# Peptides against a protein of PDB entry 6PSE: the designs that were tried, part 71

Target 1, 78 residues: chain A of PDB entry 6PSE
Amino acid sequence: PSEEEEYARLVMEAQPEWLRAEVKRLSHELAETTREKIQAAEYGLAVLEEKHQLKLQFEELEVDYEAIRSEMEQLKEA

## One batch from the design tools (peptide; made by RFdiffusion4, then SolubleMPNN)

Design b2_p18_3_s3 (from b2_p18_3, 7 letters changed)
Fold by OpenDDE base, seed 4:
Structure b2_p18_3_s3 (fold): chain B 78 residues (1-78), chain C 78 residues (1-78), chain A 18 residues (1-18)
Amino acid sequence: as target 1 above (78 residues)
Amino acid sequence: as target 1 above (78 residues)
Amino acid sequence: SDEEVVAEFMALIEEAKA
């Protein structure tokens, strides 16, 4: 049997004390996993913001670079 | 009483049938939340990789820009 | 797109806080 099937059998045959403990365990894990999900999403948002700021800086540098490159190319063409 | 205290009382007074249903509910929510956490982490990693690639491009452009800037400055100094 | 990814992160946060 799969682990899922074995777990299902355990739950069906379990005493109330075990079931209460399992509810407590699962509640704790759910709360922890929910917190971790939020943290992952918040981290993703932070990285997106950092990427956006970097993109703006990159675009500014591209403008400056093309200006100098164009000036240098014009000097070579003359 | 807090919702947590009320829930704790409910669990203590619950019949085995309710407890088994609650274990099933919590197991389902935990599995779903875990999947969402993993998805958030994967999205975060993708954004991080994109930011890293952009940073490499930015650093390459900085090197090229400084090379041209320095050449232009040397021409002005002469 | 970045906007779509932002929306997904925001949705996950909102769902988790509900």
Scores: peptide ipSAE 0.376, ipTM 0.852, DockQ to the pose 0.134
Fold by OpenDDE base, seed 5:
Structure b2_p18_3_s3 (fold): chain B 78 residues (1-78), chain C 78 residues (1-78), chain A 18 residues (1-18)
Amino acid sequence: as target 1 above (78 residues)
Amino acid sequence: as target 1 above (78 residues)
Amino acid sequence: SDEEVVAEFMALIEEAKA
C-alpha cells in the first residue's frame, strides 16, 4: 500500500481526539506554508526589480560604449 | 469572538464525519499551497540565474568600455 | 517574459492573502 493509502486508512479509523489533533497540525502547516509561499513570491519580485535596474544600467553603458567606439573609429579612419 | 476562536470551538464540538472531511480539505489545500510555494521558488531561481548572466555581460562590457576609454584618453592626451 | 513572471508572483501573493 502507498503512504497515501495508509494515511487514508488511518484517517478513516481514527478516533475524534486524533482527528482534532490532525486538523490542528494541518492548519498550522498550511499557515506556515502559505507564509513561505508569499515570501518566495516577494523575493522573486525583488530579484526581478534588481534585474530590471541592471538591464537599464547595461543599456546605458551600451550607449556610452557605442559613442566612444564611433568616435574612435572616426579618429582611426581620418 | 475571533474567527480563530469560533473555528476552534467548531473543531472541538464537531462529529467525526466533519473532522474527517476537514482533514481531507486541509490536506488538499496544503498540497496545493506547497506546490505553489515550490513553483514560486523555482521562478525566483530562474530570475536569479538570468540576473547573474546579465551581470556577467555587464561586467564584460565595462572591461571593454574601459579599454576603449583608456585608449581614447591616451590619444587625446598625446 | 518578465511581465508574465511578475503576474505569476502577484497571483500567488494575492491567493495567499485571500
Scores: peptide ipSAE 0.376, ipTM 0.851, DockQ to the pose 0.134
Fold by OpenDDE base, seed 1:
Structure b2_p18_3_s3 (fold): chain B 78 residues (1-78), chain C 78 residues (1-78), chain A 18 residues (1-18)
Amino acid sequence: as target 1 above (78 residues)
Amino acid sequence: as target 1 above (78 residues)
Amino acid sequence: SDEEVVAEFMALIEEAKA
């Protein structure tokens, strides 16, 4: 028998007191897991913002670099 | 009475059949929330990796930029 | 895309807060 089947049997044969305790346990775990999910999502958003800022800086530097490169090339061709 | 207090009362006064159904419901929600948490974490990791790659590219460009800048400055000072 | 990822994160947050 799988663990899942065993658990299902326990639930089916359990007394009310055990069932109430299990509801409490599951509720607690659900709350914790929910908080963790939110935290993960919030962190992801933060990292995305950081990446976005970095991308902007990178693009700015690319523009500056190309400007200097072009100037240098012109000087060398003259 | 708060919703939490009302729910607590329901659990305390519930019949075994309701309690078993509630265990099933909570188990399902916990499983779904867990999957979503994992998904969020995986997305976050992916974004971090992308940011890291971008950072490496940025740093490489900075080096190249400074090299050209320095060369240009030397030419102008000569 | 980043926009899609943002949407996913926002959806997860919204669902959790609802």
Scores: peptide ipSAE 0.377, ipTM 0.851, DockQ to the pose 0.134
Fold by OpenDDE base, seed 3:
Structure b2_p18_3_s3 (fold): chain B 78 residues (1-78), chain C 78 residues (1-78), chain A 18 residues (1-18)
Amino acid sequence: as target 1 above (78 residues)
Amino acid sequence: as target 1 above (78 residues)
Amino acid sequence: SDEEVVAEFMALIEEAKA
């Protein structure tokens, strides 16, 4: 039988004391995993904001660069 | 009593049928939350990679910009 | 740092897959 089938059988045949312990274990793991998920989301949002700010700076620099490039080209052509 | 204390009391007094259902519920939620955590982490990594590439492009443009700026300054001072 | 964040996300992924 698969691990899932064996686990299901264990749950069906388990005594209340084991079941209560399993509920406690799963509740703890769920809480921990939930915290980690939230943390991952928060970090992701922070990185997105940083990338956005960097994109804006990059676009500003592109504008400045093209302005100087164009001015230089005009001076060299004259 | 707090929700946590009430839940703990419920678990202690619950019949096996409720406990088995709770194990099933928690197992499902844990699996789902785990998938969501992984997805959040993978997305965050992708954003970090994008930010890194953008940073490299920005630094290259800064070098090019300073080169042209310096050349322009020299021409104007002469 | 970015490196620290990368390490954190990688740790979360590996933990979740274990």
Scores: peptide ipSAE 0.350, ipTM 0.848, DockQ to the pose 0.133

Design b2_p18_3_s4 (from b2_p18_3, 8 letters changed)
Fold by OpenDDE base, seed 2:
Structure b2_p18_3_s4 (fold): chain B 78 residues (1-78), chain C 78 residues (1-78), chain A 18 residues (1-18)
Amino acid sequence: as target 1 above (78 residues)
Amino acid sequence: as target 1 above (78 residues)
Amino acid sequence: SDEEVVREFMELIREAEA
């Protein structure tokens, strides 16, 4: 039997005291996992924002660079 | 009573059938939340790596830009 | 593994918050 099947059997045959304890355990794990998920999402969003700002700065610099490069090329070709 | 206290009372007074259903519910939610947490983490890491690569490219361009800018400045001052 | 990815990311978050 798979672990899932074994767990299902355990739940099915369990006494109320075990079931209450399992509810408590799962509730705790769910709360923690939920918190961690939220934190991961918040961090990811922050990084996305930073990357976006950096991309804008990069694109601005590319424009400035191409302007100077073009001017320099013109001077060298004259 | 708080919702938490009410829930605790419900769990304490619940029949085995309700408890088994609650275990099933919580297990399902935990599995889903765990999957979402993992996805958020993977996504965040990917974005972080992209940002890092972009930062390296930006810094390289800054070096190239300053080189041309300096050369241009020298030519204008001559 | 997924667990390793999560652990690594959580560590990064922790370091970023320090």
Scores: peptide ipSAE 0.227, ipTM 0.829, DockQ to the pose 0.974
Fold by OpenDDE base, seed 4:
Structure b2_p18_3_s4 (fold): chain B 78 residues (1-78), chain C 78 residues (1-78), chain A 18 residues (1-18)
Amino acid sequence: as target 1 above (78 residues)
Amino acid sequence: as target 1 above (78 residues)
Amino acid sequence: SDEEVVREFMELIREAEA
């Protein structure tokens, strides 16, 4: 049997004391996992914003670079 | 009483059928939340890598820009 | 709120994966 099937059987055959303990365990794990998910989301959003700002700066520099490159090219053609 | 205290009381007073249902509910929520956490973490890492690559490209462009700027400045001074 | 942050980020992930 799969681990999932075995676990399901355990739950079905379990006494109330075990079930209460399992609810407590799962509640704790859910709370922790939820916190971690939130942290990951917050961090991800921050990095996305930083990346976006960097992209804007990069694009601005590209424009400036192409302007100078073009000017230099024109000077060399003259 | 807090929601947490009320929930704790419910768990303590609950019948096995309710407890089994609660284990099932919590297991499902934990699985979903875990999946979402992992997805968020993976996406965050990908964005971080993209940001890092962009930063490297930006720094490279800065070097190239300064080189052309300096060359242009020298030409104008001559 | 934390819930809004999660929702927003998860939507961004969904959009990026689409």
Scores: peptide ipSAE 0.248, ipTM 0.836, DockQ to the pose 0.966
Fold by OpenDDE base, seed 1:
Structure b2_p18_3_s4 (fold): chain B 78 residues (1-78), chain C 78 residues (1-78), chain A 18 residues (1-18)
Amino acid sequence: as target 1 above (78 residues)
Amino acid sequence: as target 1 above (78 residues)
Amino acid sequence: SDEEVVREFMELIREAEA
Protein backbone atom coordinates (compact mmCIF):
# COMPACT_ATOMS: atom_id res chain seq x y z
CA PRO B 1 0.00 0.00 0.00
CA SER B 2 1.08 3.57 -0.62
CA GLU B 3 2.02 5.84 2.23
CA GLU B 4 -1.22 7.66 1.65
CA GLU B 5 -3.21 4.45 1.98
CA GLU B 6 -1.34 3.50 5.11
CA TYR B 7 -1.97 6.90 6.63
CA ALA B 8 -5.63 6.69 5.74
CA ARG B 9 -5.84 3.33 7.46
CA LEU B 10 -4.13 4.71 10.53
CA VAL B 11 -6.63 7.55 10.74
CA MET B 12 -9.53 5.14 10.41
CA GLU B 13 -8.29 2.87 13.15
CA ALA B 14 -6.90 5.52 15.48
CA GLN B 15 -8.17 6.28 18.95
CA PRO B 16 -9.68 9.67 19.75
CA GLU B 17 -6.59 10.74 21.67
CA TRP B 18 -4.40 10.18 18.64
CA LEU B 19 -6.86 11.95 16.40
CA ARG B 20 -6.93 14.99 18.66
CA ALA B 21 -3.18 15.12 18.65
CA GLU B 22 -3.15 14.83 14.88
CA VAL B 23 -5.61 17.68 14.51
CA LYS B 24 -3.37 19.80 16.69
CA ARG B 25 -0.28 18.86 14.69
CA LEU B 26 -1.90 19.54 11.35
CA SER B 27 -3.34 22.83 12.54
CA HIS B 28 0.08 23.97 13.61
CA GLU B 29 1.72 22.94 10.37
CA LEU B 30 -1.01 24.59 8.36
CA ALA B 31 -0.58 27.84 10.23
CA GLU B 32 3.17 27.85 9.67
CA THR B 33 2.89 26.88 6.03
CA THR B 34 0.30 29.57 5.46
CA ARG B 35 2.58 32.18 6.97
CA GLU B 36 5.45 31.06 4.79
CA LYS B 37 3.27 31.15 1.69
CA ILE B 38 2.24 34.69 2.46
CA GLN B 39 5.83 35.74 3.01
CA ALA B 40 6.86 34.20 -0.28
CA ALA B 41 4.08 36.00 -2.07
CA GLU B 42 4.93 39.34 -0.50
CA TYR B 43 8.57 39.00 -1.37
CA GLY B 44 7.75 37.96 -4.91
CA LEU B 45 5.59 40.99 -5.36
CA ALA B 46 8.33 43.24 -4.10
CA VAL B 47 10.81 41.76 -6.55
CA LEU B 48 8.36 42.17 -9.38
CA GLU B 49 7.99 45.83 -8.56
CA GLU B 50 11.73 46.29 -8.40
CA LYS B 51 12.15 44.57 -11.73
CA HIS B 52 9.49 46.75 -13.25
CA GLN B 53 11.16 49.93 -12.05
CA LEU B 54 14.49 48.72 -13.32
CA LYS B 55 12.98 47.92 -16.69
CA LEU B 56 11.64 51.43 -16.99
CA GLN B 57 15.01 52.90 -16.13
CA PHE B 58 16.72 50.63 -18.60
CA GLU B 59 14.40 51.58 -21.41
CA GLU B 60 14.90 55.26 -20.68
CA LEU B 61 18.64 54.84 -20.75
CA GLU B 62 18.44 52.96 -24.03
CA VAL B 63 16.63 55.87 -25.59
CA ASP B 64 19.18 58.34 -24.30
CA TYR B 65 22.04 56.15 -25.42
CA GLU B 66 20.71 55.77 -28.93
CA ALA B 67 20.25 59.51 -29.16
CA ILE B 68 23.86 60.18 -28.28
CA ARG B 69 25.08 57.35 -30.48
CA SER B 70 23.18 58.73 -33.40
CA GLU B 71 24.51 62.22 -32.85
CA MET B 72 28.06 60.98 -32.73
CA GLU B 73 27.57 58.90 -35.83
CA GLN B 74 26.30 61.94 -37.68
CA LEU B 75 29.29 63.96 -36.60
CA LYS B 76 31.65 61.27 -37.79
CA GLU B 77 29.98 61.03 -41.16
CA ALA B 78 30.11 64.81 -41.71
CA PRO C 1 -13.82 32.65 24.86
CA SER C 2 -11.71 33.23 21.78
CA GLU C 3 -12.37 31.34 18.58
CA GLU C 4 -9.21 29.42 19.25
CA GLU C 5 -10.42 28.40 22.69
CA GLU C 6 -13.78 27.41 21.30
CA TYR C 7 -12.14 25.34 18.59
CA ALA C 8 -9.91 23.67 21.13
CA ARG C 9 -12.95 22.78 23.20
CA LEU C 10 -14.71 21.40 20.15
CA VAL C 11 -11.74 19.18 19.38
CA MET C 12 -11.65 17.93 22.95
CA GLU C 13 -15.33 17.07 23.02
CA ALA C 14 -15.69 15.84 19.43
CA GLN C 15 -16.61 12.33 18.42
CA PRO C 16 -14.13 10.19 16.49
CA GLU C 17 -16.07 10.62 13.27
CA TRP C 18 -15.75 14.38 13.45
CA LEU C 19 -12.08 14.14 14.33
CA ARG C 20 -11.37 11.90 11.34
CA ALA C 21 -13.15 14.33 9.09
CA GLU C 22 -11.17 17.20 10.55
CA VAL C 23 -7.89 15.38 9.99
CA LYS C 24 -8.90 14.84 6.39
CA ARG C 25 -9.85 18.48 5.95
CA LEU C 26 -6.65 19.78 7.49
CA SER C 27 -4.53 17.37 5.50
CA HIS C 28 -6.10 18.56 2.30
CA GLU C 29 -5.64 22.21 3.16
CA LEU C 30 -2.07 21.63 4.19
CA ALA C 31 -1.29 19.89 0.92
CA GLU C 32 -2.80 22.70 -1.11
CA THR C 33 -1.12 25.41 0.91
CA THR C 34 2.20 23.66 0.61
CA ARG C 35 1.87 23.45 -3.15
CA GLU C 36 1.02 27.12 -3.34
CA LYS C 37 3.98 28.03 -1.17
CA ILE C 38 6.30 26.11 -3.45
CA GLN C 39 4.83 27.74 -6.52
CA ALA C 40 5.27 31.16 -5.01
CA ALA C 41 8.85 30.40 -4.16
CA GLU C 42 9.64 29.11 -7.63
CA TYR C 43 8.07 32.10 -9.26
CA GLY C 44 9.86 34.50 -6.98
CA LEU C 45 13.19 32.90 -7.77
CA ALA C 46 12.53 33.16 -11.47
CA VAL C 47 11.75 36.84 -11.13
CA LEU C 48 14.88 37.38 -9.09
CA GLU C 49 16.95 35.82 -11.82
CA GLU C 50 15.31 37.98 -14.43
CA LYS C 51 15.93 41.07 -12.36
CA HIS C 52 19.54 40.09 -11.91
CA GLN C 53 20.06 39.67 -15.63
CA LEU C 54 18.39 42.98 -16.29
CA LYS C 55 20.58 44.67 -13.71
CA LEU C 56 23.69 43.37 -15.42
CA GLN C 57 22.49 44.67 -18.75
CA PHE C 58 21.64 48.01 -17.25
CA GLU C 59 25.04 48.40 -15.67
CA GLU C 60 26.74 47.52 -18.92
CA LEU C 61 24.70 50.10 -20.76
CA GLU C 62 25.50 52.71 -18.14
CA VAL C 63 29.19 52.15 -18.71
CA ASP C 64 28.79 52.45 -22.45
CA TYR C 65 26.65 55.54 -22.09
CA GLU C 66 29.13 57.29 -19.84
CA ALA C 67 31.92 56.48 -22.26
CA ILE C 68 30.10 58.12 -25.14
CA ARG C 69 29.03 61.04 -22.99
CA SER C 70 32.58 61.63 -21.90
CA GLU C 71 33.87 61.45 -25.45
CA MET C 72 31.32 63.96 -26.62
CA GLU C 73 32.09 66.28 -23.75
CA GLN C 74 35.76 66.19 -24.62
CA LEU C 75 35.02 67.00 -28.23
CA LYS C 76 32.88 69.94 -27.21
CA GLU C 77 35.54 71.31 -24.90
CA ALA C 78 38.25 71.07 -27.57
CA SER A 1 13.82 19.72 -5.41
CA ASP A 2 10.78 21.60 -4.26
CA GLU A 3 12.09 21.51 -0.73
CA GLU A 4 15.37 23.05 -1.81
CA VAL A 5 13.60 25.78 -3.75
CA VAL A 6 11.46 26.67 -0.78
CA ARG A 7 14.42 26.68 1.55
CA GLU A 8 16.47 28.86 -0.73
CA PHE A 9 13.66 31.32 -1.22
CA MET A 10 12.91 31.49 2.47
CA GLU A 11 16.55 32.22 3.10
CA LEU A 12 16.52 34.98 0.53
CA ILE A 13 13.47 36.47 2.19
CA ARG A 14 15.17 36.32 5.54
CA GLU A 15 18.27 38.00 4.18
CA ALA A 16 16.25 40.71 2.53
CA GLU A 17 14.46 41.45 5.79
CA ALA A 18 17.72 41.60 7.79
Scores: peptide ipSAE 0.225, ipTM 0.828, DockQ to the pose 0.969
Fold by OpenDDE base, seed 3:
Structure b2_p18_3_s4 (fold): chain B 78 residues (1-78), chain C 78 residues (1-78), chain A 18 residues (1-18)
Amino acid sequence: as target 1 above (78 residues)
Amino acid sequence: as target 1 above (78 residues)
Amino acid sequence: SDEEVVREFMELIREAEA
């Protein structure tokens, strides 16, 4: 039998005391996993903000670069 | 009583049939939350890679910009 | 693997918080 089938059998045959303990265990794991998910989301959002700021700086530099490049090209052609 | 205290009481007084159903519910929620956590992690890593690539592009442009700026300055001063 | 991705990301978060 698969581990899942064995677990299902265990749950089916379990006494109330074991079941209550299992509810407690699963609730705890769910809470921890939820916390980790939230942390991952918060970190991801921070990185997104950093990337956004970097993109703005990059675009500003591109504008300045093209301005100087154009001026240089005009001077070389004159 | 808090919702947590009420839930704890419910678990304490529950019959085996309810407890088995609760184990099933929590197992399902844990599986879903775990999947979401993994997705959040994968997304965060993808954003980090995008930011890294953007940073490399930005640094390359800075080098090119300074080269042209320097050349322009030299020509204006000559 | 998914487990590896999660572990790496969690480590990264931990390092950023240190």
Scores: peptide ipSAE 0.222, ipTM 0.828, DockQ to the pose 0.962; fails the geometry check

Design b2_p18_4_s1 (from b2_p18_4, 5 letters changed)
Fold by OpenDDE base, seed 1:
Structure b2_p18_4_s1 (fold): chain B 78 residues (1-78), chain C 78 residues (1-78), chain A 18 residues (1-18)
Amino acid sequence: as target 1 above (78 residues)
Amino acid sequence: as target 1 above (78 residues)
Amino acid sequence: MSDEEIRAFFEKILEEAK
């Protein structure tokens, strides 16, 4: 039997005291996991914004670089 | 009484059949929430890596830009 | 996934938490 099947059997044969304790345990783990999920999403959004700002700065610098490069090339050709 | 206190009372007074159903419900929600947390972490890591690569490219371009800018400034001063 | 899709995923998580 798989661990899942064994757990299912345990739940089915368990006494009320064990079941109440298991509800408490699962509720606690769910609350913690939910908090961590939210935190991960918040951090992800922050990094996305930082990447976006960096991309804009990079594109602006590329434009400035190509302008100077082109000017330099023209001076060399003259 | 708070919702938490009411829920705690419900668990304490519940029959085994309700408790087993609640364990099943909480287990399912925990599994789903865990999957979403992991997925959020994976996406966050991917964006972090992309941002890091972009930062490296940006810094390289800044070096190249300053080199050309300096050369151009020297030519103007001569 | 695009950045927009990833953003939507994160925003959905935060919306569901409200």
Scores: peptide ipSAE 0.662, ipTM 0.876, DockQ to the pose 0.953
Fold by OpenDDE base, seed 5:
Order: structure tokens, then C-alpha cells, then sequence
Structure b2_p18_4_s1 (fold): chain B 78 residues (1-78), chain C 78 residues (1-78), chain A 18 residues (1-18)
């Protein structure tokens, strides 16, 4: 039997005291996992914003670079 | 009484059938929340990697830009 | 996934947490 099947059997045969303890355990784990999920989402959004700002800076530099490159090319051809 | 206190009382006074159902509910929510947490972490890592690659490209462009800028400055001063 | 899709995913998580 799989661990899942064994767990299902345990739940089915468990006494109220065990079941109450399991509810408490699962509630705690759910709360922790939820907090971690939220934190991951917050960090993810922060990184997205940082990447966006970096992309804007990169695009600005590309414009400046092409301007100088074009001017340099014109000067060299004169 | 707070919702938490009411829930605690419900768990304390609940019959085995309700407790088993609650274990099942919490197990399901935990599994879903865990999956979402993992996915959030994966997406966050992907964005971090993209940001890193963008930063490398930006730094390379800065080097090229400064080279042309310096050459242009020298030509204008001659 | 696009950045927009990833953003939407994170925002959904935070909205559901309210």
C-alpha cells in the first residue's frame, strides 16, 4: 500500500483525539505554507519590478549608444 | 468570541465524522497551497535569471558605450 | 510564461490572501 493509502486508513480508523491533533497539525502547516506562498509572491513582484527598471535603463542606453555610433560613423565617413 | 475561538470549540466538540471531513478538507487546501507556493518560487527564480541576463547585457553595453564615448571625446578635442 | 502572466499569478496570490 502507498503512503497515501496508509494515511487514509489511519484517518478512517483514528480516534477523536488523534483526529483533533491532526486537524491542529494540518492547520498549522497550512498557515505556514500560506505565509510562505505570500512571501514568494511578494518577492516575485519585487524582482519583476527590478527587471522592468533595468530594462528601461538598458533601452535608454541603447538609444544613447546608437546616437553616438551613428555620429561616429558619419564623422569617419567625412 | 473570535472566529479562532469558535473554531477551536467546534474542533473540541466535533464528532469523528466531522473531524475526518475536516482532515480531508485541510489536506486538500494544504496540497493546493503547497503547489502554488512551489510555482511561485519557480516563477520568481525564472525572473531572477532573466534579470541577471539583462544585467550582463547592460554591463556589456556600458563598456561599449564608454569606449565609443571616449573615442568621440578624443576626436572632438583634436 | 510572459512577465504579464507571472505578474497576474503573483497578484492573484496576494489578492486571495486579503
Amino acid sequence: as target 1 above (78 residues)
Amino acid sequence: as target 1 above (78 residues)
Amino acid sequence: MSDEEIRAFFEKILEEAK
Scores: peptide ipSAE 0.662, ipTM 0.876, DockQ to the pose 0.957
Fold by OpenDDE base, seed 2:
Structure b2_p18_4_s1 (fold): chain B 78 residues (1-78), chain C 78 residues (1-78), chain A 18 residues (1-18)
Amino acid sequence: as target 1 above (78 residues)
Amino acid sequence: as target 1 above (78 residues)
Amino acid sequence: MSDEEIRAFFEKILEEAK
C-alpha cells in the first residue's frame, strides 16, 4: 500500500488520544506553513515592485543613451 | 474563552469520528497550503532572477552611457 | 506566467490570509 493508504489506515484504527495528538500536530504545521506562504507572497510582491522600478529606470536611461548616441552620430557625420 | 480555547475544548471532548474527520480536514488544508507556499516561492525566485538579469543589463548600459557622455564632453570642451 | 498573474497570485494569498 502507498504511504497515504497506510496513513489512512492508521487514522481509521487510531485511538482518541492519538487522534487528538495528530490534530494538534497538523494544526501546528498548518499554522507554520500558512505563515510561510504569506511571507513568501509578501516577499514576492516586494521583488515585483523592485523589478518594476528598475525597469522604469532602465527605460529612462535607454532614452538618454539613444539621445546622446544620436547626437554623437550627427556630429561625426557632419 | 478565546476561539482557540473553545477549539481546544472541542478537540478534548470530541468523539473519534469527529477527530478522524478533523484530521482529514487539516491534512487537506495542509496539503493545499503547502502547494501554494511552494508555488509562491517558485514565482518569487523567478521574479528575482528576472530582476537580476535586468540589473545586469542596466549596469552594462550605464557603462556604455558614461563612455559616450565622457566622449561627448571631451569633444565639446576641445 | 506574466508579472500580473504572479502579482494576482500573491495578492490572493494575502487577501485570503485576512
Scores: peptide ipSAE 0.663, ipTM 0.877, DockQ to the pose 0.954
Fold by OpenDDE base, seed 4:
Structure b2_p18_4_s1 (fold): chain B 78 residues (1-78), chain C 78 residues (1-78), chain A 18 residues (1-18)
Amino acid sequence: as target 1 above (78 residues)
Amino acid sequence: as target 1 above (78 residues)
Amino acid sequence: MSDEEIRAFFEKILEEAK
C-alpha cells in the first residue's frame, strides 16, 4: 500500500487521543506552512520590485551608453 | 473565549467521526498550502536569478560606459 | 510565466491571507 493508503488506514483505526493529537499536529503544521507561504509571497514581491527598479536603471544607462557611442562614432566619421 | 480556545474545546469534546473528518480536512489544506508555498518559493528563486543576471549585465554595461566616457574625456582634454 | 503573472500569484496569496 502507498504511504497515503497506510496513513488513511491509521486514521480510520486510530483512537480519539491519537486523533486529537493529529489534529493538533496538523493545525500547527498548517499554521507554520501558511506563514511560510505568506513570507515567500512577500519576499517574491520585494524581489520583483527590485528587479523592476534595476531594469529601469539598466535601460537608462543603455540609453546614455548608446548616446555616447553614437557621438563617438560621429566624431570618428567626421 | 478566543476562536482558538473555542476550537481547542471543540477538538477536546469531539467524537471520533468528527476528528477523522477534521484530520482529513487539515491534511488536504496542508497539502494545498504546501504546494502553494513551494510554488511561491520556486517563483521567488526564478525572479531572484533573473535579477542577478540583470545585475551582472548592468555592471558590465557600467564598465563599458565608464570606459567610453573616460576615453571621450581624454579626447576632449587632448 | 511573465513577471506580471508571478506578481498576480504572490498578490493573490497575500490577499487570501488577509
Scores: peptide ipSAE 0.662, ipTM 0.877, DockQ to the pose 0.949

Design b2_p18_4_s2 (from b2_p18_4, 5 letters changed)
Fold by OpenDDE base, seed 2:
Structure b2_p18_4_s2 (fold): chain B 78 residues (1-78), chain C 78 residues (1-78), chain A 18 residues (1-18)
Amino acid sequence: as target 1 above (78 residues)
Amino acid sequence: as target 1 above (78 residues)
Amino acid sequence: MSDEEIRAFFEAILEEAK
């Protein structure tokens, strides 16, 4: 039998005291995992914003670069 | 009493059938939350990698830009 | 996934947490 099937059997055969302890354990794990999920989402949004700002800076530099490149090319061709 | 205290009392007074159902519910929520947490972490890492690549491209462009700027400045001063 | 889709995913997580 799989671990899942064994666990299911354990839950079905368990006494109330064990079940209450399991509820407490699962509640704790859920709370921790939820906190971690939220933290991951917050961090992800921050990185997305940073990437966006960097992209804007990059695009601005590209414009400036092309302007100078074009001017230089014109001067060299004259 | 707080919701937490009320829930704790409910768990303590609950019958085995309710407790088994609660274990099942919490297990399901934990599994879903865990999946979401993992996915959030994966997405966050992907964005970080993209930002890093963009930063490298930006730095390369900065070098090229400064080279042209310097050359242009020298030509104008001559 | 696009950045917009990723953003939506993160925002959905945070909205659920409220």
Scores: peptide ipSAE 0.652, ipTM 0.875, DockQ to the pose 0.955
Fold by OpenDDE base, seed 5:
Structure b2_p18_4_s2 (fold): chain B 78 residues (1-78), chain C 78 residues (1-78), chain A 18 residues (1-18)
Amino acid sequence: as target 1 above (78 residues)
Amino acid sequence: as target 1 above (78 residues)
Amino acid sequence: MSDEEIRAFFEAILEEAK
């Protein structure tokens, strides 16, 4: 049997005391995992914003670069 | 009593059938939350890598820009 | 996934947590 099948059997055959303990364990793990999920989402949004700001700065520099490049090209062709 | 205290009382007074159902419910929610947490982490890492690549491109453009700026300044001062 | 899709995913997580 798979570990999942073995666990399912354990739950079906378990006494109330074990079941209460398992509810408490699962509740704790769910709370921790939920907190970690939220933290991951918050960090992800922060990085997205940082990438966006960097992209704006990059595009601004590209405009400035092309302006100087064009002026330089005109000066060299004169 | 708080909702947490009420839930704790429910768990202590619940019959085995309710407890087994609650274990199954919590197991399902934990599995879903875990999957979402993992996906959030994966997306966060992908955005971090994209930001890093963009930063490298930005730094390369800064070098090229300063080179042209310096050359332009020298030409204008000549 | 696009940045917009990723953003929506993260925002959905945070909205659910409220």
Scores: peptide ipSAE 0.651, ipTM 0.875, DockQ to the pose 0.956
Fold by OpenDDE base, seed 1:
Structure b2_p18_4_s2 (fold): chain B 78 residues (1-78), chain C 78 residues (1-78), chain A 18 residues (1-18)
Amino acid sequence: as target 1 above (78 residues)
Amino acid sequence: as target 1 above (78 residues)
Amino acid sequence: MSDEEIRAFFEAILEEAK
């Protein structure tokens, strides 16, 4: 049987003491995993914001660059 | 008592059938939460990579911009 | 997936956590 099937069998045949311990274990793991999920989301949002700000700065610089490039080109062609 | 204390009492006094159901519930929630955590991490990494590429492009443009600016300044001062 | 969709995903996680 698969690990999942074996685990299911264990749960079905387990004594109350084991089941209580398993509930406690799973609750702990769920809490930790939930915290990690939240942290990942927070970090993701932070990076998105940083990327957005950088994009804006980049676009502004592109405009300035093209302006200077164009001016210089005009001066050279004159 | 707090909700946590009440839950703990429930677990201690619960019948095996309830405990098995709770293990099943918690296992399901843990699996879902884990999947979401992983997905959040993957998205975060993707955004980080995009940000990194953008940063490189920005820095390259800054160098080019300063070069043109300096050249133009020199031409004006000559 | 767009940045907006990714943002929404993260925000949904945080909202659920409240």
Scores: peptide ipSAE 0.652, ipTM 0.875, DockQ to the pose 0.919
Fold by OpenDDE base, seed 3:
Structure b2_p18_4_s2 (fold): chain B 78 residues (1-78), chain C 78 residues (1-78), chain A 18 residues (1-18)
Amino acid sequence: as target 1 above (78 residues)
Amino acid sequence: as target 1 above (78 residues)
Amino acid sequence: MSDEEIRAFFEAILEEAK
């Protein structure tokens, strides 16, 4: 039998005391997993913002680079 | 009484049939929340990688920009 | 996925947490 089938059998044959303990266990795991999910989302948003700021800086530098490149090209061709 | 206290009371007074149903419900919610957590982590890693690549490109452009700036400065001062 | 889609996903998680 699979682990799932064995677990299902256990739940089906369990006494109320075991079931209450299992509800408590699952509730705790759910709370922890939810916290971790939220934390992951917060970190993800932070990284997105950092990437956005970096992109803006990169685009600004590209503009400045092209300006000086163009000026250099003009001077060399003159 | 708080929602948590009321829930605790419900679990304590519940019949086996309700408890089994609650175990099932919590198991499903845990599975869903776990999936979302994993997905959030995957997206976060993807954004991190993109930011890293962008940073490398930015640093390369900075080097190129400083090179041309220096050359331009030399030409103007000569 | 676009950054906007990823942002929306994260924001949805945080909104659910409220």
Scores: peptide ipSAE 0.652, ipTM 0.875, DockQ to the pose 0.954

